# Designs tried in a protein design run: peptides against a protein of PDB entry 4N3Y. Part 12

Target 1, 83 residues: chain A of PDB entry 4N3Y
Amino acid sequence: ETRDQVKKLQLMLRQANDQLEKTMKDKQELEDFIKQSSEDSSHQISALVLRAQASEILLEELQQGLSQAKRDVQEQMAVLMQS

## One batch from the design tools (peptide; aimed at target 1 K70 L80)

Design b2_p13_1 (made by RFdiffusion4)
Pose (drawn by RFdiffusion4):
Structure b2_p13_1 (pose): chain A 83 residues (1-83), chain B 83 residues (1-83), chain P 13 residues (1-13)
Amino acid sequence: as target 1 above (83 residues)
Amino acid sequence: as target 1 above (83 residues)
Amino acid sequence: LDTAMETLDSFLE
């Protein structure tokens, strides 16, 4: 029946077009997510740079500590030997 | 001509359903792109994290080793003083 | 002195 059929097809077309709009919305959200995912990995790398810096500072202090310890042992030994 | 109208609506519905199928395929490609991009970046960053925590545990043990080394040398000074 | 310095030089090895 041509009249009932036109009405059914119009309903179906509306539903298909609504579905298409929603799926396009989803695509857009995924495209945005690619961007946010990328900013998150960058922030992870910054946290890693912070860790490297703290480590470089600690290593430097330990190097200085070893030098100081050598120097003052040299003096102590020099006295102990002046006897 | 509700019959010509029906034929037109059937064509429009076919075109909409084809568009929906293609857009769904596009969404899938985006989800796959996100997954591949996350896997890659996680590999790189997990590697940087492993290097960072190795530097950290080692430097921690070096703090210990420095104190211990100073203690060892001090004991040597104590023995050298017994003369 | 040489023994004490060799002990301290082993630290960063």

Design b2_p13_1_s1 (made by RFdiffusion4, then SolubleMPNN; from b2_p13_1, 7 letters changed)
Fold by OpenDDE base, seed 5:
Structure b2_p13_1_s1 (fold): chain B 83 residues (1-83), chain C 83 residues (1-83), chain A 13 residues (1-13)
Amino acid sequence: as target 1 above (83 residues)
Amino acid sequence: as target 1 above (83 residues)
Amino acid sequence: MDEALAILDSVFE
């Protein structure tokens, strides 16, 4: 009868509400994960960029050192040939 | 003597070159890592965004369903009171 | 000497 139908619909409404709340929570967790992941990646990338820049500086120093060493070797060879 | 100095400088030059090559390789690997990390993160985020959007659609459907269920319950209650 | 210089040049190529 109608009373039974009402009770059934009330149950269905509660079930739907429970599912809705669960879905809302899941969505929020997913959004939080995305946000955190993005932030973590951003910081990691920034740190790695700094490391790369430090490496670049070192490369430049080494290149300069190599060039100087080459010149020094050439100079010493010239001295050797003049002796 | 000068010959010994030249040989020493040649050794130093080779050592510097080896270090330079190593540093260049390390820099390249770091850049590759950053690139790959960024691409992976981008794809992951895109997938998660799609999942979040799907959840949003489901939420809307559930909300509509809940509203309809509520109306149906109210309608059945009205019928019950009229009987 | 020339050979030594050639080796040095190759390092910077």
Scores: peptide ipSAE 0.061, ipTM 0.453, DockQ to the pose 0.090
OpenDDE base, seeds 1, 2, 3, 4: peptide ipSAE 0.015, 0.063, 0.056, 0.028; ipTM 0.356, 0.484, 0.456, 0.461; seed 2 fails the geometry check

Design b2_p13_1_s2 (made by RFdiffusion4, then SolubleMPNN; from b2_p13_1, 7 letters changed)
Fold by OpenDDE base, seed 1:
Structure b2_p13_1_s2 (fold): chain B 83 residues (1-83), chain C 83 residues (1-83), chain A 13 residues (1-13)
Amino acid sequence: as target 1 above (83 residues)
Amino acid sequence: as target 1 above (83 residues)
Amino acid sequence: MEEALAQLDSVLE
């Protein structure tokens, strides 16, 4: 009967719509996760970059200090050799 | 007419199914993107961590060298003062 | 769902 076919189609349509809504929700959750994950990673990477830069600056300063200390030792050795 | 209602419902069901299929595809693409992005970020972070660790080791070595150089200068100054 | 649609088409024939 045509009426029974209508009822069956209505049920199937409702089921399809329910699944569509669920899938749309899941998609939105994944989009939100992607956005949040990207932001978190960006912040972490930026922090690590700054840390690396700070360490590099300190390395340069220590290298300069070591070279100066070496020069000072050489100078004092020269004075000692003259005496 | 009931037959017209059946045809209308059939059309609506097909439309809902088409949208569901599209949404499922989009969801899968986002899942793949999340997976790839997470792997890329993990590799980048690990590389930065290793870089930072290497710099920290070098800093310690330079600090030790500087302290040793300072001691050597002090020793030579003491010798000079004795002569 | 594709199977359901196929069944629906069969019912409408």
Scores: peptide ipSAE 0.038, ipTM 0.410, DockQ to the pose 0.004
OpenDDE base, seeds 2, 3, 4, 5: peptide ipSAE 0.020, 0.021, 0.019, 0.022; ipTM 0.451, 0.449, 0.452, 0.482

Design b2_p13_1_s3 (made by RFdiffusion4, then SolubleMPNN; from b2_p13_1, 9 letters changed)
Fold by OpenDDE base, seed 5:
Formats: sequence, C-alpha cells, structure tokens
Structure b2_p13_1_s3 (fold): chain B 83 residues (1-83), chain C 83 residues (1-83), chain A 13 residues (1-13)
Amino acid sequence: as target 1 above (83 residues)
Amino acid sequence: as target 1 above (83 residues)
Amino acid sequence: MEQALQQLESFFQ
C-alpha cells in the first residue's frame, strides 16, 4: 500500500535527520578540539620560547664571566712572571 | 702564593667553560624540541582539518539525501491523495 | 485517509 510506503519514507527521513544532527555535532566538537589544541600548543610554545630567551641571557652572563676569568688568569700570570 | 692563585683561577676558568658548554647544549636541545613540537602539532592539526573537511562533504551528502527523501514523501502523499 | 494525510502534513512542519 502507498500509505505503508509513505510511513516507511517518513521513518527514513527521521533516520536521515538523526544522522545529520549527529554528524553536525561531531563536526562541531572536532572544530572545537582543533581550536583548543592549537591554542594550547601556541601557549606552550610561547612558554618554551621564553625559557630559551632566559637561557640566552644566562649564556651571555657566562661568556662574560669566562672572559673576565681569562683576563684575571693572565694578569696573575704576569704578576708571577715578575716575581 | 701567586702561583697557587693562578692554579685556582685556571680551575675556575675550566669550571666556567664547562658550565657554558653545558648550557649551550641545553639551549640547543630546547630549540630543537620547540621546532619538532611545532612541526608535530602542525601536521596533527592539518590531519584534523582534513578530517573536518571530510565531515563537511558527508554533511552535504546527508543534506541532499534528506531533501530527496522529503520530496519522495511528498510525491507519495500526492499519489495517496489521488487513490 | 484524512487522518493519515494530516499526520503526513504535520511531519513537514
């Protein structure tokens, strides 16, 4: 009967709609995940960059200290040679 | 004795140099880590974007199917009304 | 049949 066919089609339509809504939700969740993950990574990288910059400052200080130490050794050597 | 002072300074210089080299290595490793982490994240995000795009295609197909189903139901209703 | 038709119409609203 045509009536039965119509009822079947109504069911198919509802099922299709349910699938659509589910997929739409999944897509939205995926997009949210991508956004959040990207932001998290960005912040983490920024923190690591700052850490690297701090290390750079430390390196400069160490290099300066090393240079001074070298000069001090040379000065003391000169004193010793005059003794 | 000045000689002893020189020897002490030599030790200090060596220690400072060791610290410098260690810090330089640590800095390099940190930079490498940042680079690798960034690349990994980029690739992961790209993969997720592709997945989202696939979902978009699926959504379009579902919407088209839903529209067709609606039309089919309407057509069958018309047939029924003529019966 | 009228009832069935009304049910079908409501589905599209």
Scores: peptide ipSAE 0.024, ipTM 0.457, DockQ to the pose 0.006
OpenDDE base, seeds 1, 2, 3, 4: peptide ipSAE 0.017, 0.022, 0.024, 0.024; ipTM 0.333, 0.461, 0.462, 0.464

Design b2_p13_1_s4 (made by RFdiffusion4, then SolubleMPNN; from b2_p13_1, 7 letters changed)
Fold by OpenDDE base, seed 1:
Structure b2_p13_1_s4 (fold): chain B 83 residues (1-83), chain C 83 residues (1-83), chain A 13 residues (1-13)
Amino acid sequence: as target 1 above (83 residues)
Amino acid sequence: as target 1 above (83 residues)
Amino acid sequence: MDAALAQLDSVLA
């Protein structure tokens, strides 16, 4: 009868709503995860970029220092041979 | 009447199902995004780590070279002064 | 879920 159909529909509607709530909760958890993961990755990447940049600067300084030291030694040797 | 209630419940159930489908689709899109973003970040971080490691090795080599060069110059100067 | 709704529609038809 129609009354039984109504009761069946009510049950199915409740089940659908329960599934909807669960899915919405899962979606929210994924959004939170994406947010947290993005923040963590961003910080880690930025730190590595800065570290790499610092090493690059130090490398340039060492290369320049080595070149200058070589020149200075050559000049000093020339002076010694001429004296 | 009961028949009208059945029709109302039927409509509400369809609406709930439509909302569920939409939410499930959104959830799937977020999962796909997380997967792709994680892969991209992992590759980028690995590349930066390797770059930083390469620079560290080069720095060590340059530091060692500079120290050795200094020692070699001192030895050569000593020889010149004794000759 | 879609199958359940389809069944429901057939019952109410």
Scores: peptide ipSAE 0.054, ipTM 0.402, DockQ to the pose 0.004
OpenDDE base, seeds 2, 3, 4, 5: peptide ipSAE 0.023, 0.022, 0.026, 0.025; ipTM 0.454, 0.454, 0.484, 0.483

Design b2_p13_2 (made by RFdiffusion4)
Pose (drawn by RFdiffusion4):
Structure b2_p13_2 (pose): chain A 83 residues (1-83), chain B 83 residues (1-83), chain P 13 residues (1-13)
Amino acid sequence: as target 1 above (83 residues)
Amino acid sequence: as target 1 above (83 residues)
Amino acid sequence: DVFKSLDEFEEKL
């Protein structure tokens, strides 16, 4: 039946076009997510740079501490030996 | 000509359903791109994290070793003083 | 010998 069939096909076409719009919206959200995901990996690398900096500072302090300890042991030994 | 109209709507519905199939395929490709991108960057970052925490535990033990080394040398000074 | 522990520590650095 040609009349009922036109109405059914119009309903189906509307539903297919609504579904197409929604799927395009989803694609857009995925494209945005690619961008956000990239920003998040970058922020992780910044946190890692912070850890490296704290470590470099600590290592430097330990190097200085070793030097100081050698110097003052040298002095202590020199006196102990002047006797 | 509701019969010609029906033929037209059937063509439009076929075109819409084909477009929906293609857009769904595109979405899948984006989800796959996100997954591959996250796996790659995770590999890189997990590697940087392993290096950072190794530096950290070691430097912690070196703080201990420095104190211990100073104590050992001090005991040596105590023995050298018994003369 | 007194500085031996400090030299060993320097090598660990």

Design b2_p13_2_s1 (made by RFdiffusion4, then SolubleMPNN; from b2_p13_2, 10 letters changed)
Fold by OpenDDE base, seed 1:
Structure b2_p13_2_s1 (fold): chain B 83 residues (1-83), chain C 83 residues (1-83), chain A 13 residues (1-13)
Amino acid sequence: as target 1 above (83 residues)
Amino acid sequence: as target 1 above (83 residues)
Amino acid sequence: SILAPLEALEQQL
């Protein structure tokens, strides 16, 4: 019966639209998550890069200090050997 | 006319199903992207953490070496002052 | 598939 077919199709259409709406919402949530996660990761990585750079600068300074200290000891030893 | 209503509803149902399928595919692609992106970021962050830790260990070693060199210079100076 | 029931109905009509 045609009327029954119409009613059945209307029900199925509503169900399809409900699922479409839900799926679109889920998709949007995932898009938002991707955006936020990418920003968070970018900030964390940038912070770690800066930390690594700061440590590398300090390492260079300490290496210079150690080499200078070594030279100073050598100088003191030379003076001691002369006397 | 009821027959025309049936045909119209069939068309609308097909359109809804087509959009649902497309949206579900897009959702799955985003899920896959999220998973891959999270893994990539995790690996990168872990690598940077290890790099930072290695640098910190080296800094500690250099600080110890510098302090030892300073003590050695002081010892050499003391010997020189006695002679 | 969540669409399978809807597609099945379309085939019957």
Scores: peptide ipSAE 0.115, ipTM 0.422, DockQ to the pose 0.004
OpenDDE base, seeds 2, 3, 4, 5: peptide ipSAE 0.058, 0.065, 0.070, 0.068; ipTM 0.442, 0.481, 0.488, 0.447

Design b2_p13_2_s2 (made by RFdiffusion4, then SolubleMPNN; from b2_p13_2, 9 letters changed)
Fold by OpenDDE base, seed 1:
Structure b2_p13_2_s2 (fold): chain B 83 residues (1-83), chain C 83 residues (1-83), chain A 13 residues (1-13)
Amino acid sequence: as target 1 above (83 residues)
Amino acid sequence: as target 1 above (83 residues)
Amino acid sequence: SVLAPLEQLEAQL
């Protein structure tokens, strides 16, 4: 009968709405996870970039220091040979 | 009437199902995005770690080279003063 | 599909 059909449709509607609410909650949790994961990864990448840049600067300074020390020793040896 | 109520509930059920299908699709897209983003971030972090480690090794080698060069010059100067 | 049971039930009404 029509009344039984109405009751069945009301039950189906409640089941669909319950599933929709659960799916919406799961979607929101994934959005929050994406946001947090993106922020954490961005901070970690930035920290590693800064560390790499600091190491590169120190490497250039050490290379220049070694080259200058080599030149200074060569100059001192040349002066001694001229004496 | 009861028949009009049945038709209204059928429409509401179709609307709920349409929204559920859309939400499920959006959830799947977010899951795929999370997977791809996690893989990309992992590769980028690993590359930066390897770059930082390579720079640290080169820094230690340059520091040892400079210290050894300084010791060699001191030894040569000591030999000259003894001659 | 998660919706398949509901859609099938709707079609039976």
Scores: peptide ipSAE 0.120, ipTM 0.421, DockQ to the pose 0.004
OpenDDE base, seeds 2, 3, 4, 5: peptide ipSAE 0.073, 0.066, 0.059, 0.071; ipTM 0.444, 0.477, 0.478, 0.479

Design b2_p13_2_s3 (made by RFdiffusion4, then SolubleMPNN; from b2_p13_2, 7 letters changed)
Fold by OpenDDE base, seed 1:
Structure b2_p13_2_s3 (fold): chain B 83 residues (1-83), chain C 83 residues (1-83), chain A 13 residues (1-13)
Amino acid sequence: as target 1 above (83 residues)
Amino acid sequence: as target 1 above (83 residues)
Amino acid sequence: SVLAPLDELERQL
């Protein structure tokens, strides 16, 4: 009878709504996780980029210093040989 | 009448099912995004760590080289002064 | 599909 069908449909609707609510909650938790993970990763990567850049600059300066020191030694030796 | 109620409940059930299916799809897409983003971030961070470590090693070597060069110049000058 | 049972039940009504 139609009465029994109504009751059955009401149960199915409740079950569907329960599942929907659970799924929506899970979705929200995933979105929150994505947001937090993205922020954490962004900060970590930025820190590593800055560290690497600082090291690269220092490397270039040290290389220049070493090259200059080598030239200075050569010049000093040349002067001494002329004495 | 009960007949009209049955039809209304059927419509509501279809709507609930449609919403649930959409939400489940969205959840799956988010999970896939999380997985891919995590892998990409892990690889990027690892690459930056390796780059930074390589730069740090090179820095130490250059600093040692510069210190040794300075000592060598001092030794050479001392020998020349004794001549 | 998680919704398959509900879809089948709806079809039977």
Scores: peptide ipSAE 0.088, ipTM 0.412, DockQ to the pose 0.004
OpenDDE base, seeds 2, 3, 4, 5: peptide ipSAE 0.053, 0.045, 0.036, 0.036; ipTM 0.436, 0.475, 0.481, 0.479; seed 2 fails the geometry check

Design b2_p13_2_s4 (made by RFdiffusion4, then SolubleMPNN; from b2_p13_2, 9 letters changed)
Fold by OpenDDE base, seed 1:
Structure b2_p13_2_s4 (fold): chain B 83 residues (1-83), chain C 83 residues (1-83), chain A 13 residues (1-13)
Amino acid sequence: as target 1 above (83 residues)
Amino acid sequence: as target 1 above (83 residues)
Amino acid sequence: SVLAPLEALEQQL
């Protein structure tokens, strides 16, 4: 009968709404996870970039210091040979 | 009438199912995005870690080279003063 | 599909 169809459709509607609410909650949890993961990864990448850049600067300074020290020793040896 | 209620509930059920299908699709897209983003971030972090480690090794080698060069010059100067 | 059972029941009404 029509009344039985109404009751069945009301039950199906409740089941669909319950599943929709659960799926919406799961979607929101994934959005929050994406946001947090993106922020954490961005901070970690930035920290590693700064560390790499600081190491590169120190490497250039040490290379220049070694080259200058080598030149200074060569100059001193040349002066000694001329004496 | 009861027949009008059946038609209304059928429409509401279709609307709920349509929204559920859309939400499920969006959830799947977010899951795929999380997977791809996690893989990309992992590769980028690994590359930066390797770059930082390579720079640290080169820094230690340059520091040792400079210290050894300084010791060698001091030894040569000591030999010259003894001659 | 998760919706398949609900859609099947809807078609039976």
Scores: peptide ipSAE 0.114, ipTM 0.423, DockQ to the pose 0.004
OpenDDE base, seeds 2, 3, 4, 5: peptide ipSAE 0.065, 0.057, 0.062, 0.058; ipTM 0.443, 0.471, 0.480, 0.471

Design b2_p13_3 (made by RFdiffusion4; failed a check: too like the target's own chain)
Pose (drawn by RFdiffusion4):
Structure b2_p13_3 (pose): chain A 83 residues (1-83), chain B 83 residues (1-83), chain P 13 residues (1-13)
Amino acid sequence: as target 1 above (83 residues)
Amino acid sequence: as target 1 above (83 residues)
Amino acid sequence: SEEELLEEILAQL
């Protein structure tokens, strides 16, 4: 039946076009997510740089501490030997 | 001509459903791109994190080793003093 | 000899 069929096809076309709009919205959200995912990884690298900096500072202090310890032991030993 | 109209709507519905199928395929490609991108970056970052925590535990043990080294040398000074 | 002993003690650092 041509009249009922036109109405059914119009309903179906409307539903298909609504579904197309929603799926396009989803694509857009995924494209935005690619961007946010990229930025999150960047922030992870920054946290890693902070860890490297704290480590470099600690290593430097330990190097200085070893030097100071050698120097003072050298003086202690020099006295102890001056006897 | 509700019959010609029906034929037209059937064509429009076929075009919409083909477009929906294609857009769904595009969405899938984006989800796959996200997954591949996350896996890659994670591999890189998990590697940087492993290096960072190895530096940290080592430097921690070096703080201990420095104190211990100073104590050992001090004991040596105590023995050298017994003369 | 004193110098060799000094070096031995400093090597423990």

Design b2_p13_3_s1 (made by RFdiffusion4, then SolubleMPNN; from b2_p13_3, 8 letters changed)
Fold by OpenDDE base, seed 1:
Structure b2_p13_3_s1 (fold): chain B 83 residues (1-83), chain C 83 residues (1-83), chain A 13 residues (1-13)
Amino acid sequence: as target 1 above (83 residues)
Amino acid sequence: as target 1 above (83 residues)
Amino acid sequence: SDAALQQQILSLL
């Protein structure tokens, strides 16, 4: 009777250890996934930020160029009208 | 002696169960972290993509405007010179 | 299944 209890407990302990090993493996896989996903996301976001910044810089340059060109034309037209 | 073995196995089983519960909790926390991190990254990337696209559209409009303004000035100057 | 195994372990103790 006590021997039967010992055998039952040994079986349950083996099952618990098997489940523990499986769960620990799953945890490790999730940690690896988090690490890889974090690195990929960081690189993608950095690339998008740089692209957006480059576009914004060029946009500002074009706005300034257009404004200056408009002023230059107005001045040249005024000079021609005075001639 | 057999009773001592039973008590030892019961203790080991409690320890294994405690470790299992801790590991399962850690796994759940990692799953929740992955879910939240994925959602945050997706929203951030989407926002950056939209901002970049808006900047590119405006950039194209400004380039066209500058080119057209340049052509208009050249035409107007030609007309004035012919007058 | 993990919860079921855990409950079985607890019931044995």
Scores: peptide ipSAE 0.164, ipTM 0.444, DockQ to the pose 0.004
OpenDDE base, seeds 2, 3, 4, 5: peptide ipSAE 0.071, 0.097, 0.084, 0.084; ipTM 0.493, 0.490, 0.493, 0.510; seed 5 fails the geometry check

Design b2_p13_3_s2 (made by RFdiffusion4, then SolubleMPNN; from b2_p13_3, 8 letters changed)
Fold by OpenDDE base, seed 4:
Structure b2_p13_3_s2 (fold): chain B 83 residues (1-83), chain C 83 residues (1-83), chain A 13 residues (1-13)
Amino acid sequence: as target 1 above (83 residues)
Amino acid sequence: as target 1 above (83 residues)
Amino acid sequence: SAAALQQQILSLL
């Protein structure tokens, strides 16, 4: 019977719409999570990169100091040999 | 006195070298951590992207279903009006 | 869009 069929279809449409809304929300939450996760990781990595750069500066300074110290020792040893 | 000065410089050199080695290790650990963290995040994001794509497929299917259901309801309503 | 379709459906019902 046509009238009953229409009512059935209307119910099905409402149910499908409810499911669509739920799925849309779930998708949006997932996309938001991906975005936030990526941003968080990016920020963390950036901070770590800065720390690595600071370590690099220190390493370079230490290398220079060690090289100079080596030269100083060598020079003093030469003086010692001449005395 | 020259001999004592040389010994002092040698000690300073050893100490500086120890610090350099420590700093080099720390830098390496930091770089390894950055790499691993980035890889972990990348894998996680990829998995989430796949889930989002699955949701997208479902959404598209639901949209098609809803559109068809709407048309079906409209058609049945037209039949009802003619009866 | 899904949102537009949803609103259209809701208006029909």
Scores: peptide ipSAE 0.162, ipTM 0.517, DockQ to the pose 0.008
OpenDDE base, seeds 1, 2, 3, 5: peptide ipSAE 0.162, 0.071, 0.072, 0.148; ipTM 0.453, 0.484, 0.483, 0.500

Design b2_p13_3_s3 (made by RFdiffusion4, then SolubleMPNN; from b2_p13_3, 5 letters changed)
Fold by OpenDDE base, seed 1:
Structure b2_p13_3_s3 (fold): chain B 83 residues (1-83), chain C 83 residues (1-83), chain A 13 residues (1-13)
Amino acid sequence: as target 1 above (83 residues)
Amino acid sequence: as target 1 above (83 residues)
Amino acid sequence: SDEALLQEILSKL
């Protein structure tokens, strides 16, 4: 009877709505995860970039210091040989 | 009439299914995005870690070289003063 | 028939 068909459709509609609600919740959880993961990654990458840059600056300063020290020794030796 | 109710339920069910399909597609896209983003972040962080480690090793070598150079100069000066 | 109508509805899901 048509009434039985209506009841069947009502059940199917409730099931579809339940599935929709669950899927929407899962989607929201994933969006929240993406947001948090992106923020965490951004902070970690920024920290590593700053650390790398600090190391690079110190490297350059050390290289310059070593080169200057070598030049100073050479100059001192030259003066000594002339005396 | 009951037939009109059946037709209304049919429409509502189709609409619910359309919403479900769209939401499931969106969820899949987010999962794919999460996977790709995680892989990209992992590779970027690994590259920065390797770069930082290489810089740190070179820093240590330069510091050792400078210290040794200073000691060598001091030794040369000591020998010179004894002659 | 009511059965035919139901089958038509189900086939469109």
Scores: peptide ipSAE 0.105, ipTM 0.407, DockQ to the pose 0.003
OpenDDE base, seeds 2, 3, 4, 5: peptide ipSAE 0.057, 0.048, 0.053, 0.077; ipTM 0.480, 0.478, 0.478, 0.485

Design b2_p13_3_s4 (made by RFdiffusion4, then SolubleMPNN; from b2_p13_3, 5 letters changed)
Fold by OpenDDE base, seed 1:
Structure b2_p13_3_s4 (fold): chain B 83 residues (1-83), chain C 83 residues (1-83), chain A 13 residues (1-13)
Amino acid sequence: as target 1 above (83 residues)
Amino acid sequence: as target 1 above (83 residues)
Amino acid sequence: SAEELLQQILSLL
């Protein structure tokens, strides 16, 4: 019967809507996860970059200090040899 | 007419199915993106960690070298004063 | 959009 066919189609349509709603919710959850994960990663990477830069600056300062100390010792030895 | 109602429901059902298929595809694309993004982030963070560790090791070596150099100078001055 | 279609379907049912 045509009426039975209508009822069947209505049921199938409701089922399709339920599946669509569920899938849309899942998609939204994934989008939220992507957003949060990306923010967390960005902050972590930024922190590591800053730490690396700080270490590199300190390295350069130490190298310069060591070079200067070496020069100072050489100068002192030169003065001593002139005595 | 009941027949017209059936045709309308069939059309709406096809439209719902099309939307469901599209949404499922979008969800899959997001899942793939999440997977790839997570892998990329992991590699980047690991690289930064290794770089930071290498810098820290070099820092410690430089500090130890400077401390030893200072001790050596002090020892040399002590010997000189005993002369 | 999917939301618009859902509203249309809900209005028909």
Scores: peptide ipSAE 0.158, ipTM 0.432, DockQ to the pose 0.004
OpenDDE base, seeds 2, 3, 4, 5: peptide ipSAE 0.075, 0.052, 0.081, 0.092; ipTM 0.493, 0.464, 0.494, 0.489; seed 3 fails the geometry check

Design b2_p13_4_s1 (made by RFdiffusion4, then SolubleMPNN; its pose is not in this set)
Fold by OpenDDE base, seed 4:
Structure b2_p13_4_s1 (fold): chain B 83 residues (1-83), chain C 83 residues (1-83), chain A 13 residues (1-13)
Amino acid sequence: as target 1 above (83 residues)
Amino acid sequence: as target 1 above (83 residues)
Amino acid sequence: SAREEAQRILEEL
């Protein structure tokens, strides 16, 4: 019967709409997750880069110290040999 | 005494070298972590993007279904009113 | 909304 068909279609319409809204929400959550994850990763990477740079500076300082210590030893050895 | 000074400097040299090696290792670990983290994030983001795209397709299908259902209801309503 | 419209249609029948 036509009346029954109309009611059936109305139910289907409501169901489709409900599913659409649910899917829209899911999509938005995924997009938000991607955005947040990217931002978090970017910040973390930046922080680690800065840390690595600080370590690089320390490495350079230590290398300089090592070289200087070597020179100092050599100088003292020379003095000792002369005495 | 000069001899004592030389020995002290030699110890300092060894200590500096040990610290240098340690710092070099730490730097490498940080670099490796950054690289791995970036790769992991990239893969994860790509997967989520694909998922979002799949959801988009579903959304479009549902929207089409909704629109069709609406039209079908309207058509049946017209038939019913004529009867 | 689509849901509200569908409900209105149902109520009119």
Scores: peptide ipSAE 0.077, ipTM 0.455, DockQ to the pose 0.035
OpenDDE base, seeds 1, 2, 3, 5: peptide ipSAE 0.141, 0.071, 0.064, 0.048; ipTM 0.444, 0.492, 0.449, 0.459; seeds 1, 2, 3, 5 fail the geometry check

